# Peptides against a protein of PDB entry 3J47: the designs that were tried, part 38

Target 1, 121 residues: chain A of PDB entry 3J47
Amino acid sequence: IRLTNQLKSLKGLQSKLKDVVEYLDKVINKELPINHTILGKLQDVFNLLPNLGTPDDDEIDVENHDRINISNNLQKALTVKTNDELMVIYISNLVRSIIAFDDLIENKIQNKKIQEQRVKD
Target 2, 69 residues: chain B of PDB entry 3J47
Amino acid sequence: YEEKEESNLAATKSMVKIAEQYSKRIEEEKELTEEELKTRYVGRQDPKKHLSETADETLENNIVSVLTA

## One batch from the design tools (peptide; made by RFdiffusion4, then SolubleMPNN)

Design b2_p13_2_s3 (from b2_p13_2, 8 letters changed)
Fold by OpenDDE base, seed 3:
Structure b2_p13_2_s3 (fold): chain B 121 residues (1-121), chain C 69 residues (1-69), chain A 13 residues (1-13)
Amino acid sequence: as target 1 above (121 residues)
Amino acid sequence: as target 2 above (69 residues)
Amino acid sequence: SLKENLEKLKKAL
């Protein structure tokens, strides 16, 4: 479910970006008037998105807290934080998996003992 | 899209809480492993089953956390 | 221990 939702969000973002590009092309070609409201919201989104495409623009907007894996330069710092979180989750999963496997092995041994007892009876 | 953004924000807040809970879950997992060890010595199956169930729940919560991250 | 269980499993196979 969660992975599907993430994939759906990414696909939605991709579709929206494509629509924006198509809209901008139509505006450049004078086929449609500029929808200022949509453009304003997109500009707000781009301003909130850490600069993905231009590696050189230095303005690390300091205020947006460490956690959100969004976009390029800020995304690099966010990627480090996400990597740390993923590492913790990975270690936790590994520990749980080890315990679960230990229990499975024990259950298998018990089942075998029960079968051996049934054969002797 | 907005619902998913809200879900991601809620998930991120939950990840902070999960980090604290993770330390507690590790301790709980150790306690369960100790109970399993004690149960192996006593020969009682019930504590071992409970440990296994708690380990499975801990694993599931971690998987959900990874999927949220 | 896990190791002991693995050895028991190996004997059980």
Scores: peptide ipSAE 0.387, ipTM 0.832, DockQ to the pose 0.005; fails the geometry check
Fold by OpenDDE base, seed 1:
Structure b2_p13_2_s3 (fold): chain B 121 residues (1-121), chain C 69 residues (1-69), chain A 13 residues (1-13)
Amino acid sequence: as target 1 above (121 residues)
Amino acid sequence: as target 2 above (69 residues)
Amino acid sequence: SLKENLEKLKKAL
């Protein structure tokens, strides 16, 4: 559910951005007037997003490596943190799986012993 | 879309909490392993079952944490 | 131990 919602949000954003680009191209070509309401909302969204695609892409400040997943340049640093977190969770899941497997093995061995005793009786 | 965005924000906040919970979960896992060792010596099924159940709960919590990441 | 359980499992199979 959560991943599906995130994917849906990203797809919606992508579609909206495409529509805006197409609209801007038409305005530049004098084919359509500017929709001020849509443009204003888009500007607000861009102001809330960490600078996506500003040419200062080269100064990924090393200090942001410790923070979580939002958008591309900050997202690269955030991706590292997210990857580390995912690795930790993955390792934890593996350890729990191993413990559960060990318990299953022990249960199986006990069940076999009980069956062997029943056959002897 | 808005509901999903809100869910993603909540998930991000949950990740910060997950880091703290992860340390606690590691300790819980160690305790489970110790209980398994004790149960093997006592030969009683009940302590082993309890350890297995706690290991499963710990695993489920990790899976939920991954899904929220 | 885990190792002992693995050996017992091999015998049980």
Scores: peptide ipSAE 0.394, ipTM 0.833, DockQ to the pose 0.005; fails the geometry check
Fold by OpenDDE base, seed 2:
Structure b2_p13_2_s3 (fold): chain B 121 residues (1-121), chain C 69 residues (1-69), chain A 13 residues (1-13)
Amino acid sequence: as target 1 above (121 residues)
Amino acid sequence: as target 2 above (69 residues)
Amino acid sequence: SLKENLEKLKKAL
């Protein structure tokens, strides 16, 4: 459910972006007038997107270092954080699996001992 | 879309909580392993089973966390 | 220990 919702949101965003691109192409080709309201909203969205291209501005707010994939450079930092978190989760799962296997092995050994005792009786 | 955005935000907050819980769960897993080891020395099969079950629960929670990330 | 259990498993096989 959660993953499906995330995927749906991403698909919706992708569709909207595609519509914007198509609209921009039509405007460039003078097929449609520029919808100023849509462009204004798009500009606002772009302004809210983390700056893709400017490496230099120091105001990487340290507080968001641990939070999810927003846009480009900030998104890259956030992507790295997400990747690190995923690695931790992966390692944890691996450790749990190892413990579960160890217990399974022990249970198997015990069962074998019980069976050997039954054969001797 | 809005419901998904809210879900993503909740998931992000959950990830932070999961990181904290992860550290705790790792410790709980270790404790269970020690208890299983102790139980193994005592020859009690039941405590070992409980440790295994707790380790499995910890694993499941981590998997869910990964899937939500 | 895990190692000891592995050795015991190996013997049990």
Scores: peptide ipSAE 0.400, ipTM 0.838, DockQ to the pose 0.005; fails the geometry check
Fold by OpenDDE base, seed 5:
Structure b2_p13_2_s3 (fold): chain B 121 residues (1-121), chain C 69 residues (1-69), chain A 13 residues (1-13)
Amino acid sequence: as target 1 above (121 residues)
Amino acid sequence: as target 2 above (69 residues)
Amino acid sequence: SLKENLEKLKKAL
């Protein structure tokens, strides 16, 4: 469900971006006037987005490190964070797998002991 | 889209909570392993089964957490 | 212990 919602949001954003690109192309080609309202909203969105284009501005606001999705430099830091989280999850799964395996071994040993007792009987 | 965004935000908060819960679950898993060890010496199958079940539940929760991440 | 269980398993095989 959560992944599906994230995917849906991304698809929606992609569709909107595509529409904006198509609109901009039409404006450049003088086929349609610039919709100032859409452009203004898009500009606002871009202003809220960490600057995608200028890698050089050092003020990586340290605080926004946690949110995975937004912008490429932030995205790199976020990618590292996501990678760390995935690593933790992976390690956790391994630990659980080891515990489950230990239990299986113990069960097998117990079953064998029960069988040996039955044969003596 | 807004609902999904809200869900993603909630999921992110949940991931932080999951990390804390994960640490707690690891400790619970260790406790269960100790109980299983004790049960192995006592020859009682029931505590071992309970430990195994709790480990499985912990694993399932981690998998769900990964899938939500 | 896990080690003991492994040894027991090895003996059981």
Scores: peptide ipSAE 0.387, ipTM 0.826, DockQ to the pose 0.005; fails the geometry check

Design b2_p13_2_s4 (from b2_p13_2, 8 letters changed)
Fold by OpenDDE base, seed 5:
Structure b2_p13_2_s4 (fold): chain B 121 residues (1-121), chain C 69 residues (1-69), chain A 13 residues (1-13)
Amino acid sequence: as target 1 above (121 residues)
Amino acid sequence: as target 2 above (69 residues)
Amino acid sequence: ELEEVLEELKKAL
């Protein structure tokens, strides 16, 4: 189920990326006006996309580098946010484990006291 | 696709809510730990058991949150 | 913000 859902999501992402590329090509060719809503949704999709591999260092013109850098910075910021959330979850689990351990120690001490009382009777 | 985006948005909102709930749960765990300390002095088992149960419930909720994230 | 939450958690322990 999880793997199938991931594959389906990946396939849909691929299709959506293709549609976006086609749309961007049409905008570049001035066949369609720049739709800000589509760009915003695309940014949201890119923000939700884990860093798909570093596009290899091929000769992408200087103007694309700044936009890619902004996208990378935003992706980095989102990655940091996700990492922070994971860290909070980890620490939470650690704290609960410590509390559970303290309770186990207390239970063990109580059980020992009960046994010592039974031996004195 | 829209369902998954909506699910991810709902999951993100749930994570924010989980963080708030987590802060509240930490406060509840602190109160329980203080009650355990008091119970250790008074020799009454009941408040300590309740604290342990609440800590366990808090742990379970965080594990479920991690698995859902 | 996260560090503050962690510090509060550490104080709770």
Scores: peptide ipSAE 0.435, ipTM 0.837, DockQ to the pose 0.010
Fold by OpenDDE base, seed 3:
Structure b2_p13_2_s4 (fold): chain B 121 residues (1-121), chain C 69 residues (1-69), chain A 13 residues (1-13)
Amino acid sequence: as target 1 above (121 residues)
Amino acid sequence: as target 2 above (69 residues)
Amino acid sequence: ELEEVLEELKKAL
């Protein structure tokens, strides 16, 4: 459920971003007037987004390593952090699986011992 | 979309809490393994079952954490 | 220890 909601939010953001890009392309091509309200909100979102987009200015100190693959330069550092977190979760799942297997193995050994005792009786 | 954004924000806050819980869960899993070891010596099925249940709970919580990341 | 237990289990199988 939670993953599905995150995926839905991400898809919604992606769709909105696509709509903006398509709108910007149409404005550049002089096909449609600039929707100032949508552009203003998008600009606000871009200003709140860590400077993700422009490759040209060399000195963007990759300071804020936050988790989500949002956009390109800060996105690389964020991608690394997200990958590390996913690795930790993966390792944790493996550990739990190993413990569960150990318990199953022990249960099987006990069941065999009980069967061997019953055959001797 | 808005409901999902709110859910994603809640998920992110939960991830921080999950990181703290992860350390505790690893310790709980170890305790369960020790209880299983003790249960092998005592011959009582109950401690072993409890260890298995706590290991499963720890696994489920990690899976939920991965799904929320 | 876990690996040894797994190996003992494998022998018991």
Scores: peptide ipSAE 0.402, ipTM 0.842, DockQ to the pose 0.005; fails the geometry check
Fold by OpenDDE base, seed 2:
Structure b2_p13_2_s4 (fold): chain B 121 residues (1-121), chain C 69 residues (1-69), chain A 13 residues (1-13)
Amino acid sequence: as target 1 above (121 residues)
Amino acid sequence: as target 2 above (69 residues)
Amino acid sequence: ELEEVLEELKKAL
C-alpha cells in the first residue's frame, strides 16, 4: 500500500512535469500565451527543489545528514544517507535471519534427541 | 496525490522512529540470544522458542522498515 | 555501533 502510494505520487509528479514541458515548448513556439500563475507555481517548486544545478562544493551543511528526501546535491548527500539506512536495515535483517536459523537448528537437534530417546524406549 | 504525500511524510517520520527502534531491537535481539544460550545450557525448549519468536519479530520489523524506506 | 552489535550477535551464535 505505502509503496503503491509513493509510486502513484511519483507518476503524478512525472505527468505534471511533462505537462509543464509541453506548455513551455508551446510558449517558446508562440502557440500559447504564458500562464503567469502556472509559471509562478513552477518557480516556487523549483525554489523548493534543493539546488539541482549549481555544484558549488562548499556548503555541505552537516546538519541535514539525517533526512532522506532532499533534491540533487542535497539529494546526493541524502542518497548516501538513504543508502546507509538501507544498509543498516539489510544488516539487521541478516542478523535476525541468522538468529532464526540458529533457533531452527537447535529445535531440530532437540527433536532429533527426542526421537532417538523414543527409539531406545 | 495528497494522501500519498502524507503517506511519504509519515514514512519519513517512521524512518526516524525506526532508527530509534532499531537500536532497541538490536538490544532485544541480543537479550533473546543470551536467553537462548542460557536455555540451551538448561535444556528448556520454551525460552529458546521465545528467543526465536522475538528474533523473528525483530526481522519482520526490519523488513517492514526496508519496505517503507 | 551497528557493526559491534553484529559482531556480538555473531559471537552469540
Scores: peptide ipSAE 0.501, ipTM 0.857, DockQ to the pose 0.008; fails the geometry check
Fold by OpenDDE base, seed 1:
Structure b2_p13_2_s4 (fold): chain B 121 residues (1-121), chain C 69 residues (1-69), chain A 13 residues (1-13)
Amino acid sequence: as target 1 above (121 residues)
Amino acid sequence: as target 2 above (69 residues)
Amino acid sequence: ELEEVLEELKKAL
């Protein structure tokens, strides 16, 4: 459910961004007037998004390790942290699965011994 | 869309709490392994069942944490 | 820190 909601939000954002790009291209070509209300709302959204680094400045080695969930360049460093967290959770789940299997095997061995005793009797 | 964005923000805040809970879960998992070792020596069915139940609860908590990540 | 936790978990297995 949650992952599906995130994907839906991301797809909605992508579609809206595409519509804005198409609108901006038409305005540049003088085919349509500037809609100030849409542009203002879009600017507010961009100001709330941590700077998706404009593609031009190659060198920003942003070493900032600490924060997880947000878009592209900061998102690469954040993706590393998120990947590490996901890896830990995966390993923890694996460990618990192994413990549960060990208990299951032992219970099965005990049940088999009880059945073998009942057949001897 | 907005409800999902709010859910993602709440999830991100929950991730910080998950890191703290993860440290506690590792400690709980160690306690489980110690109890399993003790149960193997005692040969009594009851302590082993309790260990298995606690391992399962710990697993469920991690799965919920993954689903919230 | 995360690697240490992973190593402790490996020791518990």
Scores: peptide ipSAE 0.463, ipTM 0.852, DockQ to the pose 0.009

Design b2_p13_3_s1 (from b2_p13_3, 8 letters changed)
Fold by OpenDDE base, seed 1:
Structure b2_p13_3_s1 (fold): chain B 121 residues (1-121), chain C 69 residues (1-69), chain A 13 residues (1-13)
Amino acid sequence: as target 1 above (121 residues)
Amino acid sequence: as target 2 above (69 residues)
Amino acid sequence: DDILKELEEALKA
């Protein structure tokens, strides 16, 4: 369920991003006026998403290259954070598995000793 | 989509909490390992069982953390 | 649980 919801959200985001690109292309070509409602919703999505590089179209100033780099850096940082968290979880699970295995071995050894004692009687 | 976004936000907050608790879980795991080592030497069944139970609890917590991620 | 089962099988061998 959770993975399915994440996948659905990702697909929805991808579709919306495509729609935004198409809209922006039409605005650049002066075929459509700027839809403020769509832009506002997009901004809300971007505020909820850590800086996934939507270039805000309006000011084509030289600052865009730095902002794109900042966005890429933030995405990279988030990816690293996610990877670190996954690694921690993996290591923790591995350690727990090892402990469980050790306990299993000990239980088996004890059972074997009990059986050997029963055979001697 | 909004419900999923809310779920993802909640998951992210949970992950932060898991990261904070991870150090504590590691310490709990170490304590379990020490109890196992002690039980191996003393030959008493009770400390080993307790260590095993604590290890299982630690494992369960990690699994829940993975499922939340 | 599956990992424990696999370990148990390995211990039986």
Scores: peptide ipSAE 0.449, ipTM 0.839, DockQ to the pose 0.007; fails the geometry check
Fold by OpenDDE base, seed 4:
Structure b2_p13_3_s1 (fold): chain B 121 residues (1-121), chain C 69 residues (1-69), chain A 13 residues (1-13)
Amino acid sequence: as target 1 above (121 residues)
Amino acid sequence: as target 2 above (69 residues)
Amino acid sequence: DDILKELEEALKA
């Protein structure tokens, strides 16, 4: 249920992002007028995105291409972080499984020993 | 979608906390495995049981973390 | 749980 909800939310976000990209492309191509309200909402969304790489305020003048690269770098960093978290979870599950298996083996050995003792009595 | 997003956000925050706790849980799991090994050697059932229980708890927490991821 | 079950079966053999 939770994973399904997360997937649905992610899909919704992806769809919205696609719509925004399509809108921005149309604006760049002068097919649609600039809607300031939409741009303001997008800016708010970007501001709500975790300020991971606020580059220091000073060099404002980095050309639009560099901002896209910074956004991509931030996205990459977030992806790496997510991957690391998933890796930790995977390793933890593996370790727990190994421990559980070890306990199972020990329990079985003990049970066999008890049975052997009962046969000798 | 909004309800799922809120749930995912809560899960993500929980995952960060779980990641920190996970390192600690891994260490606890190692300790349990060592106790099981020692119990196997010494023939004392109680330390092995404790190790097994701790390992199970660690596994459960990891599963919950995966479900929240 | 399924992995444990498989291991248990392997141990029984």
Scores: peptide ipSAE 0.457, ipTM 0.845, DockQ to the pose 0.007; fails the geometry check
Fold by OpenDDE base, seed 2:
Structure b2_p13_3_s1 (fold): chain B 121 residues (1-121), chain C 69 residues (1-69), chain A 13 residues (1-13)
Amino acid sequence: as target 1 above (121 residues)
Amino acid sequence: as target 2 above (69 residues)
Amino acid sequence: DDILKELEEALKA
């Protein structure tokens, strides 16, 4: 459910972005007049998007390392963070599986001992 | 879409918490494994079982964390 | 679960 909702949101965003691109292309081609309100909103979105194109400024505040959707360079950093988190989860799951397996082995050994004792009686 | 976005935000916050919990859970898992080892030596099945159960719970929590991620 | 099964089988062998 959650993953599906995230995917749906992402698809919705992608569709909206595509519509914006198509609109911009039509404006560039003079097929449609420039809608200042739409352009203003797009500019606001761009301003909210962390530095997509400018590689230079080092001061990307370390804080928002979390998994969220932020734009290209920040998105790359966020992607790395997400990857690290996924790796941790993967390792954790692996460790849990190993422990569960160890317990299973122990249970089997115990069962075997019990069976051997029953055969001797 | 908005509901999903809210869910994703909540999940992200949960992931940070999960990372902290993960470190703690790893330690708990190790402790349980040690208890199982001790239980093997003592011949008591119960402590070993408890360790296994705790390990399973830790694993489940990690899986949920991954799925939430 | 499948991993556990495989390990159990290995222990039986």
Scores: peptide ipSAE 0.464, ipTM 0.843, DockQ to the pose 0.006; fails the geometry check
Fold by OpenDDE base, seed 5:
Structure b2_p13_3_s1 (fold): chain B 121 residues (1-121), chain C 69 residues (1-69), chain A 13 residues (1-13)
Amino acid sequence: as target 1 above (121 residues)
Amino acid sequence: as target 2 above (69 residues)
Amino acid sequence: DDILKELEEALKA
């Protein structure tokens, strides 16, 4: 389910990105006026998904480079946050495992005591 | 897509909640461990069992959190 | 790890 949802989201993003690229191409070609609303939505999408479509193409103007850097910083921050969350989960699981093991040991000790008492009777 | 987005959003919110719950669960786990220790000394099996059950529940919740993350 | 080892030893005892 989760993987499927992720795949679907990725596909949706891909489709949207394609649409955006197509739109941007039309704007660049002066076929359509710059729609600020679309750009704003796109920016929101990029803010939500910072790693998306930075094409490796070097020639994107200096102004876009700063925006890309901001996006990269946000992505890095999100990655760090994700890593921290995963770390917390890992530690939590470890702690639970330790507790479970402790309980197992205690149960074994109790069972041994019960057996010893039975032998004495 | 919307359903997945909603699920991801819910998962993210759940993760934040899980972080808070995790801190609380750690404290609860400590309390259970103390109860287990007390039960061990008293020779009463019941508190130990309860502690074990709570620890298991905590573990399960963490696993669910991992799966949701 | 040390706690686990101690627990294991306690279990063996």
Scores: peptide ipSAE 0.448, ipTM 0.834, DockQ to the pose 0.006; fails the geometry check

Design b2_p13_3_s2 (from b2_p13_3, 10 letters changed)
Fold by OpenDDE base, seed 5:
Formats: structure tokens, sequence, C-alpha cells
Structure b2_p13_3_s2 (fold): chain B 121 residues (1-121), chain C 69 residues (1-69), chain A 13 residues (1-13)
């Protein structure tokens, strides 16, 4: 469900971006007037989005490190965070797997003991 | 889309909580393993089964957390 | 864990 919602949001954003690009192309081609309202909203979105375009600006704002999806430089830091989180999840899964194996081994041992008792009988 | 975004935000917050819960779950799993070991010596199958079930639940929760991440 | 492994090995024999 959560992943599906994230995917839906991403798809929606992608569609909107595509529409904006198409609109901008039409404006550049003088087919349509510039919709200032859409552009203003888009600019606001870009201002809220950490600078997507300029890879070089070093100001990795330390605070927004946590959120995975937004912009490439932030995304790199976020990618590291995401990678760390995935690593933790992986380790957790391994631990659970080990516990499950221990239980399986114990069950097998118990089953064998039961069989041995039955043979004595 | 907004609902999904809100869900993603909630999920992210949940992941932080899950990380904390994960540490606690690991401890709980260890405790269950100890109980299983004790049960193995006592020959009581019930505590071992309970430990196994709890470990499985912990694993499932981690998998769900990973999928949500 | 090691005890379990040893027991499993014993069961395989």
Amino acid sequence: as target 1 above (121 residues)
Amino acid sequence: as target 2 above (69 residues)
Amino acid sequence: DEILKELLDGLKK
C-alpha cells in the first residue's frame, strides 16, 4: 500500500512535469502564452525542492538529510541514508533468519528424539 | 496523489519508529531464544514454539518495514 | 547455536 502510494505520487509528479515541459515547449514555440500562474507554482516547487540543477553547490543543508526522494545532491546524502537504512533492514532480516534456522534445527532434533523413542518402544 | 504523499510521510515517520522498535524486537527475539533453549532442556515444547512464532513475527515486521522503506 | 549444530550433526549420524 505505502509503496503503491509513493509510486502513484511519483507517477503523478512525472505526469505533471511532462505537462509542464509540453507547455513550456509550446510557449517557446509561441503556440501558447505563458501561464504565469503555473510557472509561479512551478517556481515555488523548485524553490522548495533543493537545487536540482546545480550539482556543484556544496551547501548540503545538513538538516534535510533524512528525506529520500527530493534532489540529486540531497539525493546523494539521502541515498547514503537510504543505504544505511537498507543495511539495517538487511541485518535485521539476517538475524531473524538465523533465529528461524535455530528453531528449525531444534525442531529437527526433537523430531529425531521422538523417532528414537518410538523405535525403542 | 496527496493522499499517497501523506502516506509516504507517515511511512517515513513509521520507519524511524520501526528502527527503534527493531532494536526492541531484537532484544525480545533474544529473550525468546533463551526461553527456547531452556525449554529444550526441560523438554517442554510449548515455550520453544512460542519463541519460534515470535521470531517469525519479528521477521515479518522487519520485512514489512523494509518494503515500506 | 553451537550446541544445536552439534545435535543436528549427531542426528545426521
Scores: peptide ipSAE 0.421, ipTM 0.836, DockQ to the pose 0.005; fails the geometry check
Fold by OpenDDE base, seed 4:
Structure b2_p13_3_s2 (fold): chain B 121 residues (1-121), chain C 69 residues (1-69), chain A 13 residues (1-13)
Amino acid sequence: as target 1 above (121 residues)
Amino acid sequence: as target 2 above (69 residues)
Amino acid sequence: DEILKELLDGLKK
């Protein structure tokens, strides 16, 4: 249920992002007028995104391509971070599974010893 | 979608906390394994049981973390 | 760990 909800939310976000990109492309191509309200909301969304942008890149004139690259680099960094977190969780689960397995083996060994002692008895 | 987003946000916050706790959990798991090994060596069941229980708790927490991720 | 595995295998026989 929780994973399904997360996936649904992610899909919704992806769809919205796609719509925004399509809108921005239309604006760039002068097919649609700039909607200031949409841009303001988009800016708010970007501001809510963790400012992984180093504050120093406030320098004005870096061409739109560099901003896209910076955004991509930020997204890549976020993806790497997410992957690292997932890896940590995976490793932890493996370690727990190994420990649980070791305990099961030990319990089984002990049970066998108890049974052997009972038979001798 | 909104309910899932709120749940995901809560889960993400929990995951950050879990990541911090994860390092601690890994250490706890190692300690349990060492205690189990020592218990096997010494023949004392109690430390081994405690290690197993701690390992199980660590596993459960990791599963919850994965489900939250 | 390997010893435990061997012992477990022995317990399965």
Scores: peptide ipSAE 0.428, ipTM 0.843, DockQ to the pose 0.005; fails the geometry check
Fold by OpenDDE base, seed 1:
Structure b2_p13_3_s2 (fold): chain B 121 residues (1-121), chain C 69 residues (1-69), chain A 13 residues (1-13)
Amino acid sequence: as target 1 above (121 residues)
Amino acid sequence: as target 2 above (69 residues)
Amino acid sequence: DEILKELLDGLKK
């Protein structure tokens, strides 16, 4: 559910950004007037989002801190932190799975012993 | 989309808590392993079952943490 | 742990 919601939000944002770009291109070409309401809402979104990929080609400084992956440039550094966190979670899950497997094996062995005793009786 | 955004924000906040909980979970896992070892020697099903249950709970918590990440 | 693995393998047969 949570992952699905995140994906949906990301897809929605992507679609909206595409629409804005297309609109801006039409305005530049004098094909359509500026929609002030859409532009204002978009600006608000950009202000709330930490430095999302401003298309400036220049210095993608790699300096993003050990925190969570949100968006592209900050997302790269956040991606490193998120990757580390995911790795830790993955390892933890593996360890738990191994423990659970060991318990299952032990339970199976006990069950087999019980069955063997029943056959002898 | 807005509900998902709120969920993502909540998840991000939860990740900070997960880092702290991870250390605790590691300790819980160690305790479970010790209980399993003890249960093997005693031959009683009850302690082993308890260890298995605790391991499962630890796994579930890790999975939830991954899903929140 | 290794003994448990061997026992599991035996139980699968």
Scores: peptide ipSAE 0.425, ipTM 0.841, DockQ to the pose 0.005; fails the geometry check
Fold by OpenDDE base, seed 3:
Structure b2_p13_3_s2 (fold): chain B 121 residues (1-121), chain C 69 residues (1-69), chain A 13 residues (1-13)
Amino acid sequence: as target 1 above (121 residues)
Amino acid sequence: as target 2 above (69 residues)
Amino acid sequence: DEILKELLDGLKK
């Protein structure tokens, strides 16, 4: 569910970006008037988001932005932080898996002992 | 999309809390392992089962944390 | 862990 929601959010962002590009192309071609409200909101998003993947945005390693894997250049730094968090989760999962396997092995051993006792009886 | 954004924000806040709880969960996992060890020595199945269950819960929480991250 | 592995191997036989 969570991964699906993240993927959906990313797809939504991608779709919105495509819509903006298409809209801008139509405005340049004088086919449609500029929707100033949508453009203003998008500009605000672009200002809040570390430089999104516009090709002209220099690979500026933007400074210490917190954990959120949101957008491009700052996202690169955020990606490092996300990787660290994912690593912690991975290690935790491994530890849990090891414990679970130990219990499974013990249960299997016990079951075998019970079966052996039943055969002797 | 807005609902998902809100969910992602909530998930991020939860990750901070999870980071704090992570150390505690590791300790709880160790305690369960100790109970399993004790159960092996005492031959009592109940403590071992409890340790296994706690380990499973810890694993599940980690998986949820990864999915949230 | 090694003991568990040996026991599992024994159970597979």
Scores: peptide ipSAE 0.424, ipTM 0.841, DockQ to the pose 0.005

